# Designs tried in a protein design run: peptides against a protein of PDB entry 2ODG. Part 56

Target 1, 89 residues: chain A of PDB entry 2ODG
Amino acid sequence: MTTSQKHRDFVAEPMGEKPVGSLAGIGEVLGKKLEERGFDKAYVVLGQFLVLKKDEDLFREWLKDTCGANAKQSRDCFGCLREWCDAFL

## One batch from the design tools (peptide; made by RFdiffusion4, then SolubleMPNN)

Design b2_p20_2_s3 (from b2_p20_2, 8 letters changed)
Fold by OpenDDE base, seed 3:
Structure b2_p20_2_s3 (fold): chain B 89 residues (1-89), chain A 20 residues (1-20)
Amino acid sequence: as target 1 above (89 residues)
Amino acid sequence: SKEQKLIEEGVKKAKELLEK
C-alpha cells in the first residue's frame, strides 16, 4: 500500500529525539494522549513495540487501549516502526 | 516520579498483552 510522506520521512533516518507525534498515524490528538501517559518521544513507543516482540496485533491493541487510535492510525504507526526497525535495528 | 509511574503502567499493560 502507498505510504505517506510523514512515514517516509520517519523511516529514512535515525529517530533520535523525535517527538511521538513524528510517528505516522500519530496526530496532535493521539500525540497529546500518549504524552500524558509518559510516551513523549517516538523511541518510548518504539520500546513498547519491541517489548511486544514486534507483534502487529498486540501493538495495535496496546496503542488503541492507550490513546484511542483507530484502525488506520494504529496500522500506520505499526508500519512506520516496523520499517524503521528493518532499516536501523 | 509521576512520569516513571506512567511509563511503568504502560509497560505493564504491554506485558499483560503478551501473556494472553
Scores: peptide ipSAE 0.370, ipTM 0.855, DockQ to the pose 0.122
Fold by OpenDDE base, seed 4:
Structure b2_p20_2_s3 (fold): chain B 89 residues (1-89), chain A 20 residues (1-20)
Amino acid sequence: as target 1 above (89 residues)
Amino acid sequence: SKEQKLIEEGVKKAKELLEK
């Protein structure tokens, strides 16, 4: 599978205080919904990813339930966090 | 699994706390 430039930009450096919308698969609509639920920074979503022990099915289901992400959006977001963790965690 | 249920409960509670 190919990745987006947004994905490549995110996984290339420490995420620091990047907003949740910086995550691949998270556009303006999903980003606003996540922010309304307290997930305003990318690292907060990373926290959920880690609490779920990096499990793809659990994380993608959580993301779907939390903001209504579709299959592609949740896949892109999961892949983004997985690759970031492989590089920096 | 039981482990999955415990994790899901924790995540749910954490989410609820963040919404307060």
Scores: peptide ipSAE 0.271, ipTM 0.822, DockQ to the pose 0.086
Fold by OpenDDE base, seed 2:
Structure b2_p20_2_s3 (fold): chain B 89 residues (1-89), chain A 20 residues (1-20)
Amino acid sequence: as target 1 above (89 residues)
Amino acid sequence: SKEQKLIEEGVKKAKELLEK
């Protein structure tokens, strides 16, 4: 499996105040839906990822239920957060 | 606040998934 440049850009540095849309798999459509639910920053979604104990199936299900992410989008987002955590958490 | 309520609902949903 290959990663996108968006993924590589995100996992390369501390996420700081990056918007939720900076996460791989989260485009403008999903980003807006997440923002409407209070998840406006990438670190808020990171928090949810951690609450779910980094479980892939649970996180991807949550993301799907919350913003309608499809399989690829949720997989990309999960992978982005997992690799970020491996580097910085 | 409204924002806090939205986030709390999101967290609640996640916790329910954990309990399954």
Scores: peptide ipSAE 0.373, ipTM 0.855, DockQ to the pose 0.100
Fold by OpenDDE base, seed 5:
Structure b2_p20_2_s3 (fold): chain B 89 residues (1-89), chain A 20 residues (1-20)
Amino acid sequence: as target 1 above (89 residues)
Amino acid sequence: SKEQKLIEEGVKKAKELLEK
C-alpha cells in the first residue's frame, strides 16, 4: 500500500521530541485533541501503542475514542508507529 | 498534576481495552 510523505518522514529517523502532530494520520484537529488529553508528543502516543502491545485493533480503537480519529486516520497512525518501531525499537 | 491526570485517564482507557 502507498504511504504519505509525512509517514516516510516520521519513520525515517528517531522521533525524539517530535510533536504528536508529526504522526501520520494526525492532523491539526486530532493533534489538538490529543494534546488536550496530555498526549502532546509523538512518544507519548508511542507509549500507548506499546502499552497496548502493538495491537492494531486496540490501538485504533483507543485513538478513535480519545480523539475521534476515523478509520483512515487511525490506520495511518498505527502504520506509522508500527514501521517506526520496526526500524528503531 | 493536571497533565498527569489526563495521561492516566488515557492509560486507563488503554488498560480497559486490554481486558476485553
Scores: peptide ipSAE 0.381, ipTM 0.859, DockQ to the pose 0.101

Design b2_p20_2_s4 (from b2_p20_2 with E5K V7I R13K N18L E20K)
Fold by OpenDDE base, seed 2:
Structure b2_p20_2_s4 (fold): chain B 89 residues (1-89), chain A 20 residues (1-20)
Amino acid sequence: as target 1 above (89 residues)
Amino acid sequence: SEEEKLIEEGVEKAKELLEK
């Protein structure tokens, strides 16, 4: 499996105040839906990822339920957060 | 606030998933 440039850009540095849309797998459509639910920053979604103890199935289910992410989108987002945490957490 | 309520609902959903 290969990663996108968007993924590589995100995992390369501290996320700081990056918007939720900077996460791999989260485009404008999903980003807007997440923002409407209060998840406007990438670090807020990171918080959910951590609350779910980094569990892939639980996180991807949560993301699907929250913003309608499909399998690829949730996989890309999970992978992005997992690799970011491996580097910086 | 409304924003806090929305986030709280999201967190609660995650907690429910953990209990499965």
Scores: peptide ipSAE 0.299, ipTM 0.816, DockQ to the pose 0.100
Fold by OpenDDE base, seed 4:
Structure b2_p20_2_s4 (fold): chain B 89 residues (1-89), chain A 20 residues (1-20)
Amino acid sequence: as target 1 above (89 residues)
Amino acid sequence: SEEEKLIEEGVEKAKELLEK
């Protein structure tokens, strides 16, 4: 599978204070819903990813339940966080 | 699994706390 430029931009550097919308798969609609639930920064979603022990099925289900992400959106977001962790964690 | 259930419960509680 190919990745987006948005994915490549995110995994290339420390995420710092990047907003949740900078995550691959998270557009304006999903980003607003995540922000309304307290997940305003990418690192907060990273926290959930890590609490779930980097499990793909658990994380993607959480994301779906939290903001209504579809299969592609949750896949892109998971892949984005996985590759970021491989590089920087 | 039971481990997955515990993690999911914790994540849900964390989410609820963030909404306060």
Scores: peptide ipSAE 0.216, ipTM 0.779, DockQ to the pose 0.085
Fold by OpenDDE base, seed 3:
Structure b2_p20_2_s4 (fold): chain B 89 residues (1-89), chain A 20 residues (1-20)
Amino acid sequence: as target 1 above (89 residues)
Amino acid sequence: SEEEKLIEEGVEKAKELLEK
């Protein structure tokens, strides 16, 4: 599978204070919902990803439950965080 | 697994805290 430019941009550098909407798969709609739940920064979602021990099924289910992400959105977001961690964690 | 179950419970608790 190919990745989006958004994915490539995110995984290419330390995420720092990037907003949650910088994550691949997280658009304005999902971003707003995540922010309403306290996930305003990408690193907060990273935290959940890490707490879940990088488990894809658990993370994608959490994301779905938390903001209503569909399968593609959760896949893209998971892949984004996974590859970021591979590079920088 | 039980470990995954505990993690899931923790995530739910975290969600509750963040929603307050």
Scores: peptide ipSAE 0.118, ipTM 0.702, DockQ to the pose 0.086
Fold by OpenDDE base, seed 5:
Structure b2_p20_2_s4 (fold): chain B 89 residues (1-89), chain A 20 residues (1-20)
Amino acid sequence: as target 1 above (89 residues)
Amino acid sequence: SEEEKLIEEGVEKAKELLEK
């Protein structure tokens, strides 16, 4: 499969203070919803990803329930965090 | 599952702490 440039940009460097919307699969709509739920920074979503022990099914279900992400959006976001962790965690 | 329940409880607790 192929990845987006947004994915590649995110996994290429430490995420620092990047906003939640920097995550692949998280656009303006989902980003706003996540921010309203307290997930304003990408590292907060990373925290949730890690609390869920990097489990794909649990994370994607959480993302769906939290902001209404569809299957592609949750897959993209999961893949983004997984590959970032593989590189930097 | 029990794991999911524990995770949910932890997330809720974290949210409560962030409100302080």
Scores: peptide ipSAE 0.093, ipTM 0.668, DockQ to the pose 0.065

Design b2_p20_3_s1 (from b2_p20_3, 9 letters changed)
Fold by OpenDDE base, seed 5:
Structure b2_p20_3_s1 (fold): chain B 89 residues (1-89), chain A 20 residues (1-20)
Amino acid sequence: as target 1 above (89 residues)
Amino acid sequence: SEEEQLIQEGVKKAEELLKK
């Protein structure tokens, strides 16, 4: 499978204070919805990812329920966080 | 499962706090 440049940019370095919209699969629409729910930084979504024990099904379901992410968006976001964690966690 | 339910409750609780 191939990844986006957005994915590669995110997983390449510590996420620091990057906005939630920097996550692969999270565009302006989903990003705004997440921000409205208190998930303004990528690390807050990372927090949920970790609380869900990095489980793909649970995380993707949460993301869908929280901001309306479709299957591709949730997959991209999950993969982004998984690979970031593999590198930096 | 029971574990999944507990996790979901925690996630929900966190989200409720975050939106305030």
Scores: peptide ipSAE 0.223, ipTM 0.787, DockQ to the pose 0.106
Fold by OpenDDE base, seed 2:
Structure b2_p20_3_s1 (fold): chain B 89 residues (1-89), chain A 20 residues (1-20)
Amino acid sequence: as target 1 above (89 residues)
Amino acid sequence: SEEEQLIQEGVKKAEELLKK
């Protein structure tokens, strides 16, 4: 599978205070929904990813239930966080 | 599984706190 430039930009450096919308798969629509639920920073979503023990199915299901992410969006977001963690965690 | 259930409960608790 190929990755987007957005994905590559995110996994290339520490995420710091990057907004949730910086995550691959999280566009304006999903980002707004996540922010409304308290997930305003990428690191907050990272927190949920880690609590779910980096499990793909659990995370993607959670993301779907939380902001309505479709299969591609949840896949992209999961992959983004997975690769970021592999590089920096 | 029981483990997954506990994890899900934790995730929900965190989300509830974030909403406040």
Scores: peptide ipSAE 0.227, ipTM 0.786, DockQ to the pose 0.108
Fold by OpenDDE base, seed 4:
Structure b2_p20_3_s1 (fold): chain B 89 residues (1-89), chain A 20 residues (1-20)
Amino acid sequence: as target 1 above (89 residues)
Amino acid sequence: SEEEQLIQEGVKKAEELLKK
């Protein structure tokens, strides 16, 4: 599958203090829901990704349960974090 | 699995703390 420019922009550099909405698959709606749950920065979601041992099914299920992400959104977000980790972790 | 359940409990606990 092809990736979005948003994905490419995120995985190209250290995420630093980037907001959660910078993650591929996370738009304004999902971003606001995540922020309300305390996940205001991309690195907080990264934390959950790592705690779940980078497991795709567990992470995508968590994301769905947490903010209502659909299959594409959770897939895009997972892929974004996986590729970022491959580059910088 | 047992491990997955334990991990998920930890994830949920972290979320609870973040909401405070």
Scores: peptide ipSAE 0.227, ipTM 0.788, DockQ to the pose 0.106
Fold by OpenDDE base, seed 1:
Structure b2_p20_3_s1 (fold): chain B 89 residues (1-89), chain A 20 residues (1-20)
Amino acid sequence: as target 1 above (89 residues)
Amino acid sequence: SEEEQLIQEGVKKAEELLKK
């Protein structure tokens, strides 16, 4: 499967204080919804990803329920965090 | 499952705190 440049940019370096919108699959619409729920930074979503024990189904379902992410958006976001963790965690 | 329930409770608790 092919990844986006946005994905590659995110997984290439420590995420630091990057906004939630820097995550692959999270555009302006989903980003605003996540921010309204308190998830303003990418590392906050990373936290939920880790609390869910990196489980794909649980995370993607959570993301869908939280901000309305569709299948592609949740897949892209999951893959982004998974590969970031593989590199830096 | 019990594990899933515990995880769900933790996730929801975190969200509640973030809304404050």
Scores: peptide ipSAE 0.217, ipTM 0.776, DockQ to the pose 0.107

Design b2_p20_3_s2 (from b2_p20_3, 7 letters changed)
Fold by OpenDDE base, seed 3:
Structure b2_p20_3_s2 (fold): chain B 89 residues (1-89), chain A 20 residues (1-20)
Amino acid sequence: as target 1 above (89 residues)
Amino acid sequence: SEEEKLIKEGVEKAKELLKK
C-alpha cells in the first residue's frame, strides 16, 4: 500500500516536540481528543506504542478506545510510528 | 496472555493519569 505525504514527512526526521497531530492518521478531530486525554505530543503516543511492544492490534485498539480512531486512521498512525522507529529508534 | 493483560491495564492507568 502507498503512504501519504504526511506519513513521509513524519518518518523522514526525528519527531522531537512535534504535536500529536503530526502523526499520520491523526487529524484535527482525533488530535484534539488525544490532547484532551494527555497525549499532546507525538512522542507520548510513541510511548504507548513502545509500552505495547509495538503490537499492532493492541496499539490500534488503544487508539480506537482513546480517541475514536477508525480502522484506516489507526492503521496509518501505527504504520507511521513503526516506520519512524525503524529509522530512528 | 497474562502479559498482554497487564500491559493493557497499565495503558489504562496511564490514560487516567494523563487526563488529570
Scores: peptide ipSAE 0.079, ipTM 0.661, DockQ to the pose 0.086
Fold by OpenDDE base, seed 5:
Structure b2_p20_3_s2 (fold): chain B 89 residues (1-89), chain A 20 residues (1-20)
Amino acid sequence: as target 1 above (89 residues)
Amino acid sequence: SEEEKLIKEGVEKAKELLKK
């Protein structure tokens, strides 16, 4: 499978204060919805990912329920965080 | 599972707190 440049840009470095919209699969629409729910920074979503013990099904379901992410968006976001964690966690 | 239930409950509570 191939990844987006957005994915590669995110997993390449510590996420710091990057906005939630910097996550692969999270565009302006989903980003706004996440921000409204308190998930304004990528690291907050990372926190959720970790609380869910990095479980793909749980995380993708949460993302769907929280901001309406479709299957591709949730997959992209999950993969982004998984690979970031593999590199930096 | 029970673990999934507990996690789900915690997630929902966390979301509520973050909204404030």
Scores: peptide ipSAE 0.071, ipTM 0.655, DockQ to the pose 0.085
Fold by OpenDDE base, seed 2:
Structure b2_p20_3_s2 (fold): chain B 89 residues (1-89), chain A 20 residues (1-20)
Amino acid sequence: as target 1 above (89 residues)
Amino acid sequence: SEEEKLIKEGVEKAKELLKK
């Protein structure tokens, strides 16, 4: 599978204080919904990803339930966080 | 799943505690 430029930009450097919308698969609509639920920064979603022990099915299901992400959006977001962790965690 | 439900509940509880 090919990745987006958004994915490549995110996994290339420490995420610091990047907003949740900087995650691949998270556009303006999903980003706003996540922010309303307290997930305003990418590192907060990272925290959830880690608490779920990096499990793909659990994380993607959580993301779907939390902000209504579809299969592609949740796959892109999961892949983004997995590759970031492989590089920096 | 059951595991996801328990974790979600824990996360929400933690967020509430952090506000104090």
Scores: peptide ipSAE 0.076, ipTM 0.652, DockQ to the pose 0.066
Fold by OpenDDE base, seed 1:
Structure b2_p20_3_s2 (fold): chain B 89 residues (1-89), chain A 20 residues (1-20)
Amino acid sequence: as target 1 above (89 residues)
Amino acid sequence: SEEEKLIKEGVEKAKELLKK
């Protein structure tokens, strides 16, 4: 499977204070919805990913329920966080 | 499962706190 440049840009460095919209799969629409729910930074979503013990099904379901992410968006976001964790966690 | 239940409860609690 091929990743996006957005994915590569995110997983290449520490995420620091990057906004939630910097996550692969999270565009303007989903980003605004996540921000309204308190998930304004990428690291907050990372926190949720970790609380869910990095489980793909649980995380993707949570993302769908929280901001309406479709299958591709949730897959891209999950993959982005998984690979970031593999590199930096 | 019990583990899944605990995780879901924790997630919901966290969401409530973030909305404040």
Scores: peptide ipSAE 0.065, ipTM 0.647, DockQ to the pose 0.086

Design b2_p20_3_s3 (from b2_p20_3, 6 letters changed)
Fold by OpenDDE base, seed 1:
Structure b2_p20_3_s3 (fold): chain B 89 residues (1-89), chain A 20 residues (1-20)
Amino acid sequence: as target 1 above (89 residues)
Amino acid sequence: SEEKELIEEGVKKAKELLEK
């Protein structure tokens, strides 16, 4: 499987206070919905990822239920956070 | 580190949001 440049850009460095839209799979549409739900920063979504104990099914289902992410979007977002954690946690 | 602090805040905020 291949990754996007957006994914590579995100996993290459500490996320700091990057907006939620910087996550792979999260564009303007999903980003707006996440922000409306209080997930305005990438680190907050990472927080949710960790709360769910990095469980892929739980996280992807949560993302779908929260912002309407499709299978590809949730996969990309999960993979982005997983690889970021592997590099920095 | 600052990064660790943000992550901890993210966890805290995520947990709070789930309680709503």
Scores: peptide ipSAE 0.672, ipTM 0.922, DockQ to the pose 0.899
Fold by OpenDDE base, seed 2:
Structure b2_p20_3_s3 (fold): chain B 89 residues (1-89), chain A 20 residues (1-20)
Amino acid sequence: as target 1 above (89 residues)
Amino acid sequence: SEEKELIEEGVKKAKELLEK
């Protein structure tokens, strides 16, 4: 599997206060829905990822239920956070 | 570090949002 440039850009550095839309798989549509639910920053979605103990199925289901992410979008987002954690957590 | 503090805050906020 290949990754996007957006993924590579995100996992290359600490995320700081980057917006939720900076996550791979999260475009403007999904980002706005996440923000409306209180997940306005990438680090809050990371928080959810960690609360779910990095479980892929649980996280991807949550993302689908929360913002309507499809299989590719949830896979891309999960992979982005997993690889970021491997590098910086 | 600042990064660690943001992560902790993210976890806290995520937990709170799940409870709603």
Scores: peptide ipSAE 0.676, ipTM 0.924, DockQ to the pose 0.895
Fold by OpenDDE base, seed 4:
Structure b2_p20_3_s3 (fold): chain B 89 residues (1-89), chain A 20 residues (1-20)
Amino acid sequence: as target 1 above (89 residues)
Amino acid sequence: SEEKELIEEGVKKAKELLEK
């Protein structure tokens, strides 16, 4: 499947303290909901991704339950973190 | 590295949030 420029921009460099909204699939609406739940930075969502041992089903279900992400949004976010980890971990 | 420290912090924070 094709990726967005937002995805490519994120996986191209260390994430540092980028806001949660920098993640592919996470727009302003989902980002605000994640921030309200304490997931304010991309590295915190990465933390959750790693805690779930990079399990796609678990992560995507968590994202749906936490901020209401739809299937495409959760897929995009998961893929973004997976590829970032492949490049930098 | 700074990046490693942030990742560790992210894991820590995520674990804490899961306990709520």
Scores: peptide ipSAE 0.686, ipTM 0.927, DockQ to the pose 0.900
Fold by OpenDDE base, seed 5:
Structure b2_p20_3_s3 (fold): chain B 89 residues (1-89), chain A 20 residues (1-20)
Amino acid sequence: as target 1 above (89 residues)
Amino acid sequence: SEEKELIEEGVKKAKELLEK
């Protein structure tokens, strides 16, 4: 499978205080919705990812329920965080 | 580290948001 440049850019370095919209699969629409729900930074979504024990089904379902992410968007976001964690956690 | 501090904060915030 291939990844986007956005994915590669995110997993290449510590995320710091990057906005939630920096996550692969999270565009302006989903990002705004996440921000409205309190998930304004990528590290907060990472927090959720970790709270859910990095479980793909749970995380992707949460993302769908929280901001309306479709299957590709949730897959991209999950993969982005998974690979980031593999590199930096 | 600063990064780990943010991660810890993220976990805390996520837990708080889930309780709403």
Scores: peptide ipSAE 0.680, ipTM 0.926, DockQ to the pose 0.898

Design b2_p20_3_s4 (from b2_p20_3, 7 letters changed)
Fold by OpenDDE base, seed 2:
Structure b2_p20_3_s4 (fold): chain B 89 residues (1-89), chain A 20 residues (1-20)
Amino acid sequence: as target 1 above (89 residues)
Amino acid sequence: SEEQKLIEEGVRKAKELLEK
Protein backbone atom coordinates (compact mmCIF):
# COMPACT_ATOMS: atom_id res chain seq x y z
CA MET B 1 0.00 0.00 0.00
CA THR B 2 1.05 3.57 -0.63
CA THR B 3 1.45 6.19 2.08
CA SER B 4 0.93 9.93 2.17
CA GLN B 5 3.59 12.58 2.55
CA LYS B 6 2.03 13.38 5.92
CA HIS B 7 2.66 9.79 6.99
CA ARG B 8 6.25 9.89 5.76
CA ASP B 9 6.93 13.16 7.53
CA PHE B 10 5.61 11.81 10.83
CA VAL B 11 7.50 8.52 10.83
CA ALA B 12 10.79 10.15 9.83
CA GLU B 13 11.59 11.71 13.23
CA PRO B 14 10.78 11.55 16.95
CA MET B 15 7.30 12.91 17.50
CA GLY B 16 8.08 14.98 20.59
CA GLU B 17 5.14 17.22 21.40
CA LYS B 18 3.61 17.29 17.93
CA PRO B 19 -0.11 18.01 17.93
CA VAL B 20 -2.57 15.18 17.41
CA GLY B 21 -3.35 16.58 13.97
CA SER B 22 0.13 15.65 12.80
CA LEU B 23 -0.90 11.99 12.68
CA ALA B 24 -1.76 10.57 9.28
CA GLY B 25 -5.51 10.21 8.86
CA ILE B 26 -6.24 12.88 11.46
CA GLY B 27 -7.42 16.15 9.95
CA GLU B 28 -8.74 19.27 11.60
CA VAL B 29 -12.19 17.83 12.30
CA LEU B 30 -10.98 14.60 13.89
CA GLY B 31 -8.13 16.36 15.64
CA LYS B 32 -10.47 18.80 17.34
CA LYS B 33 -12.69 15.98 18.55
CA LEU B 34 -9.69 14.09 19.92
CA GLU B 35 -8.46 17.21 21.70
CA GLU B 36 -11.88 17.70 23.28
CA ARG B 37 -11.63 14.16 24.66
CA GLY B 38 -8.21 14.86 26.18
CA PHE B 39 -6.04 13.49 23.39
CA ASP B 40 -4.35 16.77 22.58
CA LYS B 41 -0.91 15.50 21.55
CA ALA B 42 0.21 12.76 19.20
CA TYR B 43 2.07 11.09 22.08
CA VAL B 44 -1.20 10.66 23.99
CA VAL B 45 -2.73 8.82 21.03
CA LEU B 46 0.48 6.79 20.90
CA GLY B 47 -0.16 6.03 24.56
CA GLN B 48 -3.59 4.67 23.70
CA PHE B 49 -2.09 2.65 20.86
CA LEU B 50 0.33 1.06 23.35
CA VAL B 51 -2.33 0.52 26.04
CA LEU B 52 -4.27 -1.44 23.44
CA LYS B 53 -1.11 -3.48 22.85
CA LYS B 54 -0.84 -2.32 19.25
CA ASP B 55 -3.99 -4.26 18.35
CA GLU B 56 -5.28 -2.92 15.05
CA ASP B 57 -8.94 -3.81 15.47
CA LEU B 58 -9.12 -2.44 19.00
CA PHE B 59 -7.32 0.77 18.11
CA ARG B 60 -9.31 1.47 14.97
CA GLU B 61 -12.56 0.77 16.80
CA TRP B 62 -11.51 3.11 19.58
CA LEU B 63 -10.62 5.83 17.11
CA LYS B 64 -13.96 5.47 15.35
CA ASP B 65 -15.86 5.62 18.64
CA THR B 66 -13.83 8.54 19.96
CA CYS B 67 -13.75 10.92 17.02
CA GLY B 68 -15.81 9.37 14.23
CA ALA B 69 -12.90 8.28 12.08
CA ASN B 70 -13.83 6.32 8.96
CA ALA B 71 -12.07 3.18 7.77
CA LYS B 72 -9.41 4.99 5.75
CA GLN B 73 -8.68 7.53 8.48
CA SER B 74 -8.31 4.86 11.16
CA ARG B 75 -6.16 2.73 8.86
CA ASP B 76 -3.87 5.64 8.09
CA CYS B 77 -3.55 6.60 11.75
CA PHE B 78 -2.85 3.05 12.87
CA GLY B 79 -0.24 2.55 10.16
CA CYS B 80 1.43 5.82 11.06
CA LEU B 81 1.82 4.85 14.72
CA ARG B 82 2.88 1.29 13.91
CA GLU B 83 5.67 2.42 11.63
CA TRP B 84 6.76 5.13 14.04
CA CYS B 85 7.07 2.55 16.81
CA ASP B 86 9.05 0.22 14.56
CA ALA B 87 11.55 3.02 14.02
CA PHE B 88 11.78 4.66 17.44
CA LEU B 89 10.32 2.47 20.17
CA SER A 1 15.38 10.58 27.27
CA GLU A 2 12.77 13.26 26.82
CA GLU A 3 11.11 11.20 24.11
CA GLN A 4 10.75 8.20 26.40
CA LYS A 5 9.43 10.46 29.13
CA LEU A 6 6.70 11.72 26.83
CA ILE A 7 5.79 8.17 25.81
CA GLU A 8 5.39 7.20 29.46
CA GLU A 9 3.25 10.26 30.05
CA GLY A 10 1.14 9.39 27.01
CA VAL A 11 0.52 5.90 28.31
CA ARG A 12 -0.46 7.26 31.71
CA LYS A 13 -2.85 9.80 30.26
CA ALA A 14 -4.38 7.28 27.89
CA LYS A 15 -5.06 4.87 30.75
CA GLU A 16 -6.80 7.63 32.66
CA LEU A 17 -8.94 8.58 29.67
CA LEU A 18 -9.88 5.05 28.63
CA GLU A 19 -13.58 4.40 29.12
CA LYS A 20 -14.40 1.19 30.96
Scores: peptide ipSAE 0.736, ipTM 0.937, DockQ to the pose 0.778
Fold by OpenDDE base, seed 5:
Structure b2_p20_3_s4 (fold): chain B 89 residues (1-89), chain A 20 residues (1-20)
Amino acid sequence: as target 1 above (89 residues)
Amino acid sequence: SEEQKLIEEGVRKAKELLEK
């Protein structure tokens, strides 16, 4: 599957305290909504990803319900975190 | 490591937010 440069940039290094908007699939609009819900950093969304035991359906559903992410956005975000974990976790 | 600390914090925060 083809990935974005944003995805590649994120999975290339530890995420540290990168803002939630650094995640692939999470733009300014979704990022703001996530921040309003308390998910202001990428590592907090990673936390949710792990709490959901890396389950794609659960995570993507949560993302949709939490910030209104569409199918592509949720897929991109999930894939971004999955690949990051494969590399660093 | 700092990264592991943040991951742990992220998990904690996520759990707290889910409970709201």
Scores: peptide ipSAE 0.742, ipTM 0.941, DockQ to the pose 0.901
Fold by OpenDDE base, seed 3:
Structure b2_p20_3_s4 (fold): chain B 89 residues (1-89), chain A 20 residues (1-20)
Amino acid sequence: as target 1 above (89 residues)
Amino acid sequence: SEEQKLIEEGVRKAKELLEK
């Protein structure tokens, strides 16, 4: 599968305090909903990803239930965090 | 490092906010 430039930009460097909207698959609509639920930074979503032990099904289902992410959005977000962790965790 | 601190904070916050 190919990746977006947004994905490549995110996985290329430490995420620091980047906003949740910097994650691949998370646009303004989903980002706002995540922020309303307390997930204002990318590292908080990373936290959820790690709490779920990097389980794709669990994470993507959570993302869908939390902000209404569709299949592509949840796939892109999961892949973004997975590859970031492979590089930096 | 600052990055490590943020990761730890993210996990903590997720445990408080999120389903696991």
Scores: peptide ipSAE 0.741, ipTM 0.939, DockQ to the pose 0.667; fails the geometry check
Fold by OpenDDE base, seed 1:
Structure b2_p20_3_s4 (fold): chain B 89 residues (1-89), chain A 20 residues (1-20)
Amino acid sequence: as target 1 above (89 residues)
Amino acid sequence: SEEQKLIEEGVRKAKELLEK
């Protein structure tokens, strides 16, 4: 499968203080909702990804429940974090 | 803080998913 430039930009470097909206699949709408729930930085969502033991189904379900992400958005976000972890964790 | 509580709620939801 192909990835977006946004995905490639995120997985290419340490995420540092990048906002949650820098995650692939997370646009302004979902980003705002995540921020309202305290997940303002990408690393906070990463934390949740790790709490869920990198399980795709659990993470995507959580993301959907938390911000209303659709299947593509949650897939893109999961893939983004998974590949980032493969590179840097 | 309120922010912390919101995050904790998110974590709790994750824990619940793990227990299913």
Scores: peptide ipSAE 0.383, ipTM 0.856, DockQ to the pose 0.122

